# Peptides against a protein of PDB entry 5D63: the designs that were tried, part 179

Target 1, 292 residues: chain A of PDB entry 5D63
Amino acid sequence: SLRRGIYHIENAGVPSAIDLKDGSSSDGTPIVGWQFTPDTINWHQLWLAEPIPNVADTFTLCNLFSGTYMDLYNGSSEAGTAVNGWQGTAFTTNPHQLWTIKKSSDGTSYKIQNYGSKTFVDLVNGDSSDGAKIAGWTGTWDEGNPHQKWYFNRMSVSSAEAQAAIARNPHIHGTYRGYILDGEYLVLPNATFTQIWKDSGLPGSKWREQIYDCDDFAIAMKAAVGKWGADSWKANGFAIFCGVMLGVNKAGDAAHAYNFTLTKDHADIVFFEPQNGGYLNDIGYDSYMAFY

## One batch from the design tools (peptide; made by RFdiffusion4, then SolubleMPNN)

Design b2_p25_2_s3 (from b2_p25_2, 17 letters changed)
Fold by OpenDDE base, seed 5:
Structure b2_p25_2_s3 (fold): chain B 292 residues (1-292), chain A 25 residues (1-25)
Amino acid sequence: as target 1 above (292 residues)
Amino acid sequence: LTQEQLEALEQRLLEKFQKRLAELA
């Protein structure tokens, strides 16, 4: 079953993703097919899937950028019915905004069925052009039509998944204590993470004993990421992944505060030095505390 | 957590950090 999380949703037939046109929050904004760039933030193409309690395999889909929800216009079962962004809530009872998402017959892609109409989200004619129509269309779960098959690429991790990634790292001290601050985290590409670092002013910040040293740099980076998240996305119910660690060196005579993020596959962590913007697999310290 | 809650938590964690450093001495 599909887990709660943030997804980039790509058509199984052509290199097109589900895109909220212009990222607009206006009711009735078209959802369309659009090209995407791998390993980048595709701003209008990220969707938070929130599972509906006690309704099997059924979700709302909130656009991260606009904060609006995927909506089948009038809940119509007619083929070609528009799929739009529309105001809503994560746990709505409106069947226009409830989507049953299950594996297709190929076992890799998903199909997205409207709960009420029982029609499927369809990239009309498999059109790969930017702005191509996405609509509700008749279909079946077993049909092999790629117009109605979608890859759900997970762009976030749960707190539990992040915790597991940390636990696998060899640079964790035996006395480690982790403090989880949120439930779901959007994981940024390093390029975006670095850009936030640059924009924070930290590259020009001067290290000063006690008054602005390692802990200040690390906290400033986390604050910058938090602000970036708040300023960039209108959806709620998730955070941007950026951890702070406190570590001790092998000799036990020096401590350091630094950041960390997750690798592309979300399986491991990578350390980030906010004093110079470097990414390291080994920062020279073993973490005894983290919060993220 | 709200921003205010996060800031409060971060302050508490930093205090724990300082205490932990003292324990390493």
Scores: peptide ipSAE 0.017, ipTM 0.464, DockQ to the pose 0.049
Fold by OpenDDE base, seed 2:
Structure b2_p25_2_s3 (fold): chain B 292 residues (1-292), chain A 25 residues (1-25)
Amino acid sequence: as target 1 above (292 residues)
Amino acid sequence: LTQEQLEALEQRLLEKFQKRLAELA
């Protein structure tokens, strides 16, 4: 079963992703195929999949940027029916916005079926051009047509996954306590994380004893990421991953506050020094506390 | 967490950190 999370949804046949045109929040905005750049934030192409309680394999798909939902126009079962962005809610009962998402016959890709019409999200003619039509189309679960097969590239982690990544790291103190603040986290590429750091003013901030030292830098970075998230995305129900750690050195005679994020594969953490913008696998401290 | 709850949590954690620093100083 597909897990709750944020996904970049890529066609199985051509290098196109499901894109909300111009990221517009207007009702009826076309959802189209569009090129994407790996390992970057593809702003209009991120979708929060929210599972519907007690309805097997069924989700709403909220565009992260616009805050609107994938919607089959008039719920029509006619082949070629437009798929658009439309206002909605995460747990709607509107079948125009309910999507059954299950593995295709190849066991790797997914098919996206409208709950009401039973038609499938289709990249019409497998067109790889920017702006290519995405529509509801007749099909079956067992067909191999790549026009209706989609890879769900997970761009977020659950709090449990983040916790597991931390637990695998060798630089965690025996007295470690973690405080989980949210349930689902968008994980940023390092380049984006660094850009937020640069834009925050932290690169020009001066270390000053007590009044602006390691804890201030670390908290300021987290605040900057939080603000960036709030200013960038209209969808709710997720956070941007940026952790704060407090650590002690091996000798036990020095402490430090720093940040951390997740690696690309979401399996490990990497430490971030907000005083210089550096990423390190070993920051020289073992964490006894983290919040994220 | 609400903003208020987050602020309270951060304050508590920083207080604990300050105590730890004092122990190591």
Scores: peptide ipSAE 0.016, ipTM 0.459, DockQ to the pose 0.051
Fold by OpenDDE base, seed 3:
Structure b2_p25_2_s3 (fold): chain B 292 residues (1-292), chain A 25 residues (1-25)
Amino acid sequence: as target 1 above (292 residues)
Amino acid sequence: LTQEQLEALEQRLLEKFQKRLAELA
């Protein structure tokens, strides 16, 4: 079963992702196939899947960038019906925007069926060109047509997953207390994380005793990431992952405040030093407190 | 910050969070 989360949705047959054209919030904006770059933020190609309570395997798909929803035009069951972005809500009853998402016959990819029409999201003719038509098309759950099979690459973590990653890390103090602030977190590639750090002005900030020291740097980084999220995405219901930790060294005679994020596979955390922009597996401190 | 200062900061932050949550409840 597909979990609530943010996904990059890639065709199983060709290197094309489901893209909201130009990231436009206008009703009727075409959803198309488009190339993507791995390990980057593909701005118009991220979708928040929100499960519908009491409707098995059924979701709305909200485009992170535009805040609009995947919509089968007029809910038509005709092959070739346009799939567009359209205004909506996460828990809508509009069958044009309800999608049943289950594993395909290959056990790794998914098929996306419109709840009302029972047609499937189809990359028409498997066209790998930018702007290729995505439409509702007749199909079955068990057929192997790659035009209707999609990989759902998870780009976010739940708070529970983040908590688990922290728990596995060896640099956690015995007195550790973690405080979870949100439910779902978009995990940024390091390059993006670093760019936010650079744009925040922190690289030019000077350490000053008490008035602007480690805690200020760490909080400033988290604030910068939060602002970046607010400025970048129109969808709600998720946060951008950036944690703050307070730690103590092994000798117990020094303390530090720093940031952390998740590794690419979301299984581990990596520490980030906001005073120099460095990523470290061992920052020299064991965390006794974190909030994220 | 010293360890004691960081612990104090933690307490202050937690209090602020609790206050904010109460305001939004």
Scores: peptide ipSAE 0.017, ipTM 0.455, DockQ to the pose 0.255
Fold by OpenDDE base, seed 1:
Structure b2_p25_2_s3 (fold): chain B 292 residues (1-292), chain A 25 residues (1-25)
Amino acid sequence: as target 1 above (292 residues)
Amino acid sequence: LTQEQLEALEQRLLEKFQKRLAELA
């Protein structure tokens, strides 16, 4: 079953993603097919899937950028009915905004069925052009039509997944204690993470003993990421992944504060040095504390 | 966590870190 999380939703037939046109928060904004760039933030193409309690395999889909929800216009079962962004809430009872999402017959892609109309989200005619119509369309769960099959590329991790990634890392001290601050985290590409670092002013910050040293750099980076998240996205219910670690070196005679994020596959962590913007698999310290 | 709670937590953690660092110095 599909987990709560942030997804980039890509058509199974053509290289097109589900896109909220111009990221507009206006009611009735078209949801369309649009090209995407792998390993980048596709700003208008990220969707927070929130599972509905006690309704099997059913979700709302909130556009991360606009904060609006995927909505089947008037809940109509007519083929070709527009799918738009519309104001809503994560746990709405409005069937226009409730989507049953389950594996297709191929076992890899998903189909997205409107809870009320029982029609499916369809990339009309499999059109790969930017702005191609996405609509509700008749279909069945077992049909192999790629117009109605979608790959859900997970762009976030749960706190549990992050915890597991940390636990697998060899540079964790035996006295390690982790503190989880949020439930779901958007994981940024390194390029985006680095840009936030640059924009924070940290590259130009002067190291000063005690008054502005490693802990200040590490916390400043986390604060910068937090602010970036708040300024960039209108949806709620998630955070941007950026951890802080406190570590001790192998000799046990030096301590350091640094950041960390997750690798592309979300299986491992990578350390980030906020004093120079470097990514390292081994930062030279074993973490005895982290918060993220 | 609220922003205030986070800041408080971070402060507490930093204090612990500073103590640990002092022990190593």
Scores: peptide ipSAE 0.022, ipTM 0.465, DockQ to the pose 0.052

Design b2_p25_2_s4 (from b2_p25_2, 18 letters changed)
Fold by OpenDDE base, seed 2:
Structure b2_p25_2_s4 (fold): chain B 292 residues (1-292), chain A 25 residues (1-25)
Amino acid sequence: as target 1 above (292 residues)
Amino acid sequence: LTEEELEQLEEELLRKFEAVEAAAA
């Protein structure tokens, strides 16, 4: 079954993603097909899938940028019914905003069925152009029509997945204690992570003994990422991944504070030195404490 | 971790998280 998380939702037939037009929060804003750039933040094309308790395979889909929800207009079962952004809540009972999401017959893609109307989210005519219509359309779960098949590319990790990635890393001290601050984390590309670092002013900050040293740099980076998240997204219920670690060297006679993020495949962590903006697989320290 | 093991771990951690948040509120 589909897990709770943030997804980039791509059509199985053409290189088009589900896009909330202009990222607008207005009720009735069209959801359309739009081009995307792999390995980047596609701002209007990220959706938080929240599973509905006690309703199998059923979710709300919140646009990360606008904070509005995928909505089948008037819940109509007519083919060609508009799919729009509309105000809502994560655990709504409104069937216009409830979507049953299950694997298609090909075992890789998903189909998105409106809970009430039983129609499917359809990229009309498989149109790959920007602004192409997405609508509710008649269909069946076993049909092979790529207009109604979607890849759900996970852009976030749960706290459990992050914890597992840390546990696999060889640079963790035997006395390690981790503190989880949130439940779901958007994982940023390194380019975005670096840009936040640059914009924070840290590249111009100077190391000073104790008054502004390694821990200050690491915490400043964490704060910068937090602020960036708050300023960038209107949806709630997730955080931006940026960890802080305290580590000790192999000799046990030196300590350091630094950051870390997740690799592209979300399976491992990579260390980030906030004093110079470098990414390292081995920072020369074993972590005895982290919070993220 | 298998998908099932991961889901179980996520549920456990979410419960702990909610408990911490409730206690901190």
Scores: peptide ipSAE 0.006, ipTM 0.388, DockQ to the pose 0.036
Fold by OpenDDE base, seed 5:
Structure b2_p25_2_s4 (fold): chain B 292 residues (1-292), chain A 25 residues (1-25)
Amino acid sequence: as target 1 above (292 residues)
Amino acid sequence: LTEEELEQLEEELLRKFEAVEAAAA
């Protein structure tokens, strides 16, 4: 089944993603097809899928930017019914905002069925134009219509997935202790991570013995990412991935504090040196503590 | 990797992680 997480939802037929128009939080804001740029933050096109307890394969879809939810207008089963952003809650009982999401017959894409109406989210006419209509439409789980098939590109990791990535890394000390601060993490492209670093003022910060040294740089970076998250997104229930590590060198006579994030495929971690903005596969230390 | 294969791999790695944490406590 589809895991809880943040997804970029792309049509199986054309290079178009599910987009909340202008990222507006107003009730009734159209959800439309829109072009996207791979490996970037597509601001209006990220959706938090929250599984409904005790209802198989059923979710709410919260737009990260607006904090509003995917909503089938009036819950109508009529083909062509508008799909809009609307205020809601993650665990609502409103069938207009409940979506059953399961694999299509091709085994790779998903179909998105409204729980109440049993109609499917449809990119009308497979239109690849920006602003193309997305609507509820009649269909079946087995049909091969690409207008109703969607790829769910996972943009986040759970705390468990992050733990797994850390566990695979060869630069973890035998005495390692990890402290998880959140449950689900949006993973940023390196370009975005670097931009946050630049905007934080850290590139111009002066290293000073103990009063502003490695731990201060690493914590300042994490604080900057946290603030960026709070300032950028209206949805709740997730964090932005940015870890802090304490490590010891092989000789055991030097320690360092640094950051880390996840690789593009979310399978591994990469170390980030907040004193110079560098990404490294080997920072020269083995981590004995992390919090993220 | 399929979703199922990824889940299996993650479960295995989580067990390894727990073992490391337990050994250090």
Scores: peptide ipSAE 0.007, ipTM 0.391, DockQ to the pose 0.025; fails the geometry check
Fold by OpenDDE base, seed 3:
Structure b2_p25_2_s4 (fold): chain B 292 residues (1-292), chain A 25 residues (1-25)
Amino acid sequence: as target 1 above (292 residues)
Amino acid sequence: LTEEELEQLEEELLRKFEAVEAAAA
């Protein structure tokens, strides 16, 4: 079963992703096929999938940027019915905005069926051009039509997954305590993480003994990421991943505060030094405390 | 963690979080 999370949804047949046109929050904004750039933030192409309690394999899909929801126009079962962004709520009962998402026959991609109409989200004619129509279309779960098959690339991690990644890291002190602040985290590519760091002013900040030292840098970075998230996305129910750690060196005679994020595959953590913007697999300290 | 262990952990964390939120309300 598809887990709650933020997904980049890519067509199985052509290099096109499900895109909310211009990221507009207006009701009736077309959802279209659009090109994407791997390993980047595709701003209008991220969708928060919220599972509906007690309705098997059924979700709402909230556009992260606009905060609006994937909506089958009038819930019509006619082939070619527009799929649009529309205002809604995560746990709506509106069948126009409820989507049953299950594996396709190939075992890798998913199909997206409207709960009410039983039609499927279809990249019309498999058109790979920017702005290509996405519509509800007749289909079956077992057919191999790539127009209706979608890869769900998960762009977020749950708190449990983050905790597991930390637990696997060799640079964790025996006295480690971790504190989880949120339930789901968008994981940023390093380029975006670095840009936030640059924009925060931290590269120009002066280290000063105790009054503005390692803990101040690390907390400032986390605050900058939090602000970036709030300023960038209209959807709720998730955070932007940026951890803070306190660590001690092997000799036990020095401590440090630093940041960390997750690797691309979300299986491991990588340390980030907010004083110089460096990414390290080994920062020279073992963490005894983290919050994220 | 196995998938099953991860699911169990997630459920446990959610319960703990809900308890904290309720206490803070």
Scores: peptide ipSAE 0.005, ipTM 0.387, DockQ to the pose 0.037
Fold by OpenDDE base, seed 1:
Structure b2_p25_2_s4 (fold): chain B 292 residues (1-292), chain A 25 residues (1-25)
Amino acid sequence: as target 1 above (292 residues)
Amino acid sequence: LTEEELEQLEEELLRKFEAVEAAAA
């Protein structure tokens, strides 16, 4: 079953992703196939899948950038019906915006069926060109047509998944206490994370004893990431992952405050030193407290 | 649109959908 989360949705047949054209929030904005760049933020191609309570395998899909929802125009069952961005809510009862998402017959890709029309999201003719039409189209769950098969690359983690990643890390103190601030987190590529760090002014900030030292750097980084999130995305119901840790060294005679994020596979954490922008697997401290 | 207005719009759209389904059936 598909979990709640943010997904990059890629066609199973060609290197094309589901894209909200220009990231526009206007009703009726076309959803199209578009090229993407791996390991980057594909701004118009991220979708928050919100599961509908008590309706099996059924979701709304909110475009992260525009805050609008995937919508089958007029809920029509006609092949070739436009799929557009449209205003909506996460738990709508509008069947134009309800999508049943289940594994295809190949066991790896998904098919996206409109709840009302029972037609499927289709990359028309498997066209790999930018701006290619995505439409509702007749189909079956067992059909092998790659035009209607999609890989869901999860770009976010739940708080539980983040907690699990932390728990697997060897640099956690026995007295560790973690405090979870949100429920779902977009995990940034390191390049984006670093760019936020650069834009924050922290690279030019002067370390000063007590008045602006490790904790100030770490909190400033988290604040910068939070602001970046608020300024970048119109969708709600998620946060941008950036943790703060307090740690103690092995000797127990020094403490440090630092950041952390998740690895690409979301299985582990990596430490980030906001004083120099470095990523480390071992920062030299064991964390006794984190909030994220 | 306010959240309430949006909910009303969604209800209207749902009714339209039901009407279409009834006409097809």
Scores: peptide ipSAE 0.000, ipTM 0.241, DockQ to the pose 0.010

Design b2_p25_3_s1 (from b2_p25_3, 11 letters changed)
Fold by OpenDDE base, seed 2:
Structure b2_p25_3_s1 (fold): chain B 292 residues (1-292), chain A 25 residues (1-25)
Amino acid sequence: as target 1 above (292 residues)
Amino acid sequence: AMAEEIARLRELIAEARARYAAETA
């Protein structure tokens, strides 16, 4: 079954993603097919899938940027019915905003069925152009039509997945204690993470003994990421991944505070030095404490 | 950096070793 998380939803037939037009929060904003750039933040194309308790394989889909939800207009079963952004809540009972999401017959892609109408989210005519219509359309679960098949590329990790990534890293001290601050984390590309670092002013900050040293840099970076998240996204129920670690060197005669994020495949962590903006697989310290 | 924290960690390790020694004696 599909896990709760943030997804980039890509058509199985053409290089087009489900896009909320202009990222607008207005009710009735068209959801359309649009091109995307891999390994970047596709601002209007990220969707938080929230599973509905006690309703198998059924979700709401919240656009991260607008905070609005995927909505089948009037819940109509007519082929060609508009799919739009519309105000809503994560656990709504409105069948216009409830989507059953299950594997297609190919076992890799998903189909997105409206809970009420039983029609499917369809990239009309498989049109790969920017602004192509996405609509509710008749279909069945076993059909092979790529217009109704979607890849759900996960852009987030749960706290449990983050814990697992940390646990398998070789630079974790035996005394390690981690503290989880949130439940789901959008994982940023390094380029975005670095840009936040630059915009924070940290590159121009001077190291000063105790008054502004390693811990201040690391905490300032986390604060900058938090602020960036709040300023960038209107959806709730997720955070931006940025960790703080305290570590000790192998000799046990030096300690350091630093940041960390996740690798592209979300399987491992990578260390980030906020004093110089460097990414390292080995920062020279073993972490005994983290919060993220 | 974090000289105070290193001192704290050394104390914790020493205490843990002492407890282990007492439990295994």
Scores: peptide ipSAE 0.112, ipTM 0.631, DockQ to the pose 0.063
Fold by OpenDDE base, seed 4:
Parts: sequence; structure tokens; C-alpha cells
Structure b2_p25_3_s1 (fold): chain B 292 residues (1-292), chain A 25 residues (1-25)
Amino acid sequence: as target 1 above (292 residues)
Amino acid sequence: AMAEEIARLRELIAEARARYAAETA
């Protein structure tokens, strides 16, 4: 089954993603096909999939940017029915906003079926142009029509996945204790992470003994990422991944506070030095504490 | 940096090493 998480949803037939037009929070805002740039934040094209308890393979899809939900207009089963953004809640009972998401017959892509109408999210005519219509359309689970097949590119990690990535890292001290602050984390590309760092003013901040040293830099970075998240996204129920670590060197005579994020494949962590904006596989310390 | 923690950390490291030695013996 599809895991709870944030997804970039890409058509299986053409290089087009499910896009909430202009990221608007207005009810009835069209959901359309739109081009995307891999390995970047595609602002209007991120969807938080929230599984509905006790309803197999069924989710709401919240647009991360607008905070509105994917909605089949009037729940109509008519082919060509508009799919729009609409106000809602994560655990709504409104069948217009409930989507059964399961693997297609090809075993890689998914189909997105409206729970009520049993029609499927369809990129009409497989149109690859920006603004192409996405609609509910008749179909079957086993049909091979690429207009109704979607790749779900996971853009987030669960706290458990983050914990696992940390546990695999060789620079974790035997005394390590991690503290999980949230349940699901949007993982940023390094370029975005760096931009937040730049915009925070940390590059111009001066190290000062105790009053503004390593821990201050690390916490300031986390605060900056948190603020960026709050300012950038209207959806709730997720955080932006940015960890803080305390570590000790091999000699055991120096300690450091630093940040970390996840690699692109979400399998490993990479250390980030907030004092210089560097990414390192080995920061020279073994972590004995983290919170993220 | 974080000199205040060094003494504590040294103790923790020593304890961890002792445990490892005992487990691998």
C-alpha cells in the first residue's frame, strides 16, 4: 500500500505532473498537468497523501502549497468531470475528496480512483502542455492507458525512515540518543537547504565564544528551516527535515553542534556545517544526541 | 567548543569502551 507522505505525482506517459494551478487556495481551482524540474521543489505539485483509517488504499490528497484538497467536482462519474482544489480536511468523509490509490497493472505506476464515482484521475488526451486538463474519467484498474497512470515520487520521509538512516551512519556514537519531533518530513534538495541557510543571515554571523558558537549556529539553522516551512506551505501535518546533532570527536576532547539532512535517496544522512554551509559525509564527530 | 561537556563525554566513552571489551571477550 502507498505510505503516508508527500509525493510528486508524475504522469506515466508524458513528462507532466499533477499541478494545482497557481497554487491557489480558492475552491474550484483547476488541477492541471504541468511541466516540472527533477530534483527541485515543484511548489504547486506536492501532495500530502493521508491514509484513511479502515478504508483500504484510500487517501486524501492535500496540496502542500495551498492546503486544499484534490476534489472531484460534484463527485460526478461523468467522463471529463473537473478535478479541482477544494477546502477540506485530512480525514474527511466527503467522497469527492477520497481517492483509492493502488498499483496499476504495470506494477510501477499507480492509478487514482475516486472513492465515490469509481472514475480515475486522467490527464486528458495525454496532453503534455502546461495547463492540460486533468479530469475524472471512466476506466479499469487493469487498463494500460497511460493517461490514468501516475508515478508517485516520494518527497518525504517518516520519522522511522529518518531514524533508520541515522542508525546506518558510521558517525553515530554508541551513547547516541535521538529525539523525534515530528512524524513526516519534507526532504529538501541541498540547493534549497543552502538557500535557506543563506537567507537566514548565518553566512554573515560571527562565531563568538559561548555567546554565539556552534550550538547557536545549529539551532539558528533549524529555526530558519522551520520558519521557511511555515512561510512556504499552507498544509499541516508535516515538517521540513533539518536535524541538530551534538557530537564528540574521536579523541574525546572536543564536542560540536551541527546540522544534518538526508541524501536524495533518503537512505543516508549528510552532515551540514551551519558555520560555513558545507555538506560533509564526515564532519569529524560522532553524534551522541540528535533532535529532528 | 562545548568544553563543558568534555568531562562527561570522556566518562561515557570510557564506559562504552569497557562494555564493548566485556562483550567481545
Scores: peptide ipSAE 0.104, ipTM 0.644, DockQ to the pose 0.060
Fold by OpenDDE base, seed 5:
Structure b2_p25_3_s1 (fold): chain B 292 residues (1-292), chain A 25 residues (1-25)
Amino acid sequence: as target 1 above (292 residues)
Amino acid sequence: AMAEEIARLRELIAEARARYAAETA
């Protein structure tokens, strides 16, 4: 079954993603096909899938940018019915905003069925152009039509997945204690993470004994990422991944504070030095404490 | 210089913890 998380949803037939037009929060804003750039933040094309308790394989889909939800207009079963952004809540009972999402017959892509109408999200005519119509359309779960098949590219991790990634790293001290602050984390590309670092002013900050040293740099980076998240997205129920670690060297006579993020495949962590903006697989310290 | 950002972080942490608690309840 599909896990709770943030997804980039890509058509199985053409290089087009499900896009909320202009990222607008207005009710009735069209959802359309649009081109995307791999390994970047595709601002209007990220969707938080929230599973509905006690309803198998059924979700709401919240647009991260607008904070509005995928909505089948009037819940109509007519082929060509508009799919729009509309105000809603994560655990709504409105069948216009409830989507059953399961694997297609190819075992890799998903189909997205409206819970009420039983029609499927369809990239009309497989049109790859920007602004192409996405609509509800008749179909079946076993059909091979690529217009109704979608890849769900996971852009986030759960707290449990983050914890597992940390546990796999060889630079964790035996006394390690981790503190989880959130339930789901959008994982940023390094380029975006670095840009937040640059915009924070940290590259020009001067190290000063005790008053502005390693812990201040690391906490300032996390604060900058948190602020960036709050200022960038209207959806709730997720955080931006940026960890803080305290580590001790092998000799046990020096400690350091630093940041960390997740690798592209979300399987491992990479260390980030906020004093110089460097990414390292080994920062020279073993972590005894983290919060993220 | 980072006092406001640290304050913002505290608010975000509080909000995130509240959301996490609600998600896991």
Scores: peptide ipSAE 0.017, ipTM 0.396, DockQ to the pose 0.049
Fold by OpenDDE base, seed 3:
Structure b2_p25_3_s1 (fold): chain B 292 residues (1-292), chain A 25 residues (1-25)
Amino acid sequence: as target 1 above (292 residues)
Amino acid sequence: AMAEEIARLRELIAEARARYAAETA
């Protein structure tokens, strides 16, 4: 079953993703096929899938940028019915905004069925052009038509997944205590993470003994990421991943505060030094405390 | 530099080692 999370939803037949046109929050904004760039933030193409309690394999899909929801226009079962962004709530009972999402016959991609109409989200004619129509269309779960098959590329991690990534890292001290602040985290590409760091002013900040040293840099970075998240996205129910760690060196005679994020595959953590913007697999300290 | 934290950490490490020794004995 599909997990709660943020997904980039890519067509199985052509290099096109489900895109909310212009990221507009207006009711009736078309959802269309659009090209994407791997390993970047595709701003209008991220969807928070929220599972509906007690309704098997059924979700709302909230556009991360606009905060609006995927909506089958009038819930119509007619082939070619528009799929749009529309105001809604994560746990709505409106069948126009409820989507049953299950594996396709190929075992890798998913199909997206409207709960009410039983039609499927379809990239009409498999059109790979920017702005191509996405519509509700008749179909079956076992049909192999790539127009209705979608890869769900997970762009977020749960707190449990983050915890697991930390736990398997070799630079964790035996006294480690971790504190989880949120439930689901958008994981940023390093390029975006670095840009936030640059925009925070930290590259120009002066290290000063105790009054503005390692802990201040690390906390300032986390604050900058938090603010960036709040300013960038209209959807709720997720955070932006940026951890703070306190660590001790092998000799046990020095301590440091630093940041960390997740690797591209979300399986491991990478350390980030907010004093110089460096990414390291080994920062020279073993973490005894983290919050993220 | 968090130098003031070192003494506390040393104590925590010592306590952890003592607990481990007791559990594995």
Scores: peptide ipSAE 0.106, ipTM 0.639, DockQ to the pose 0.062

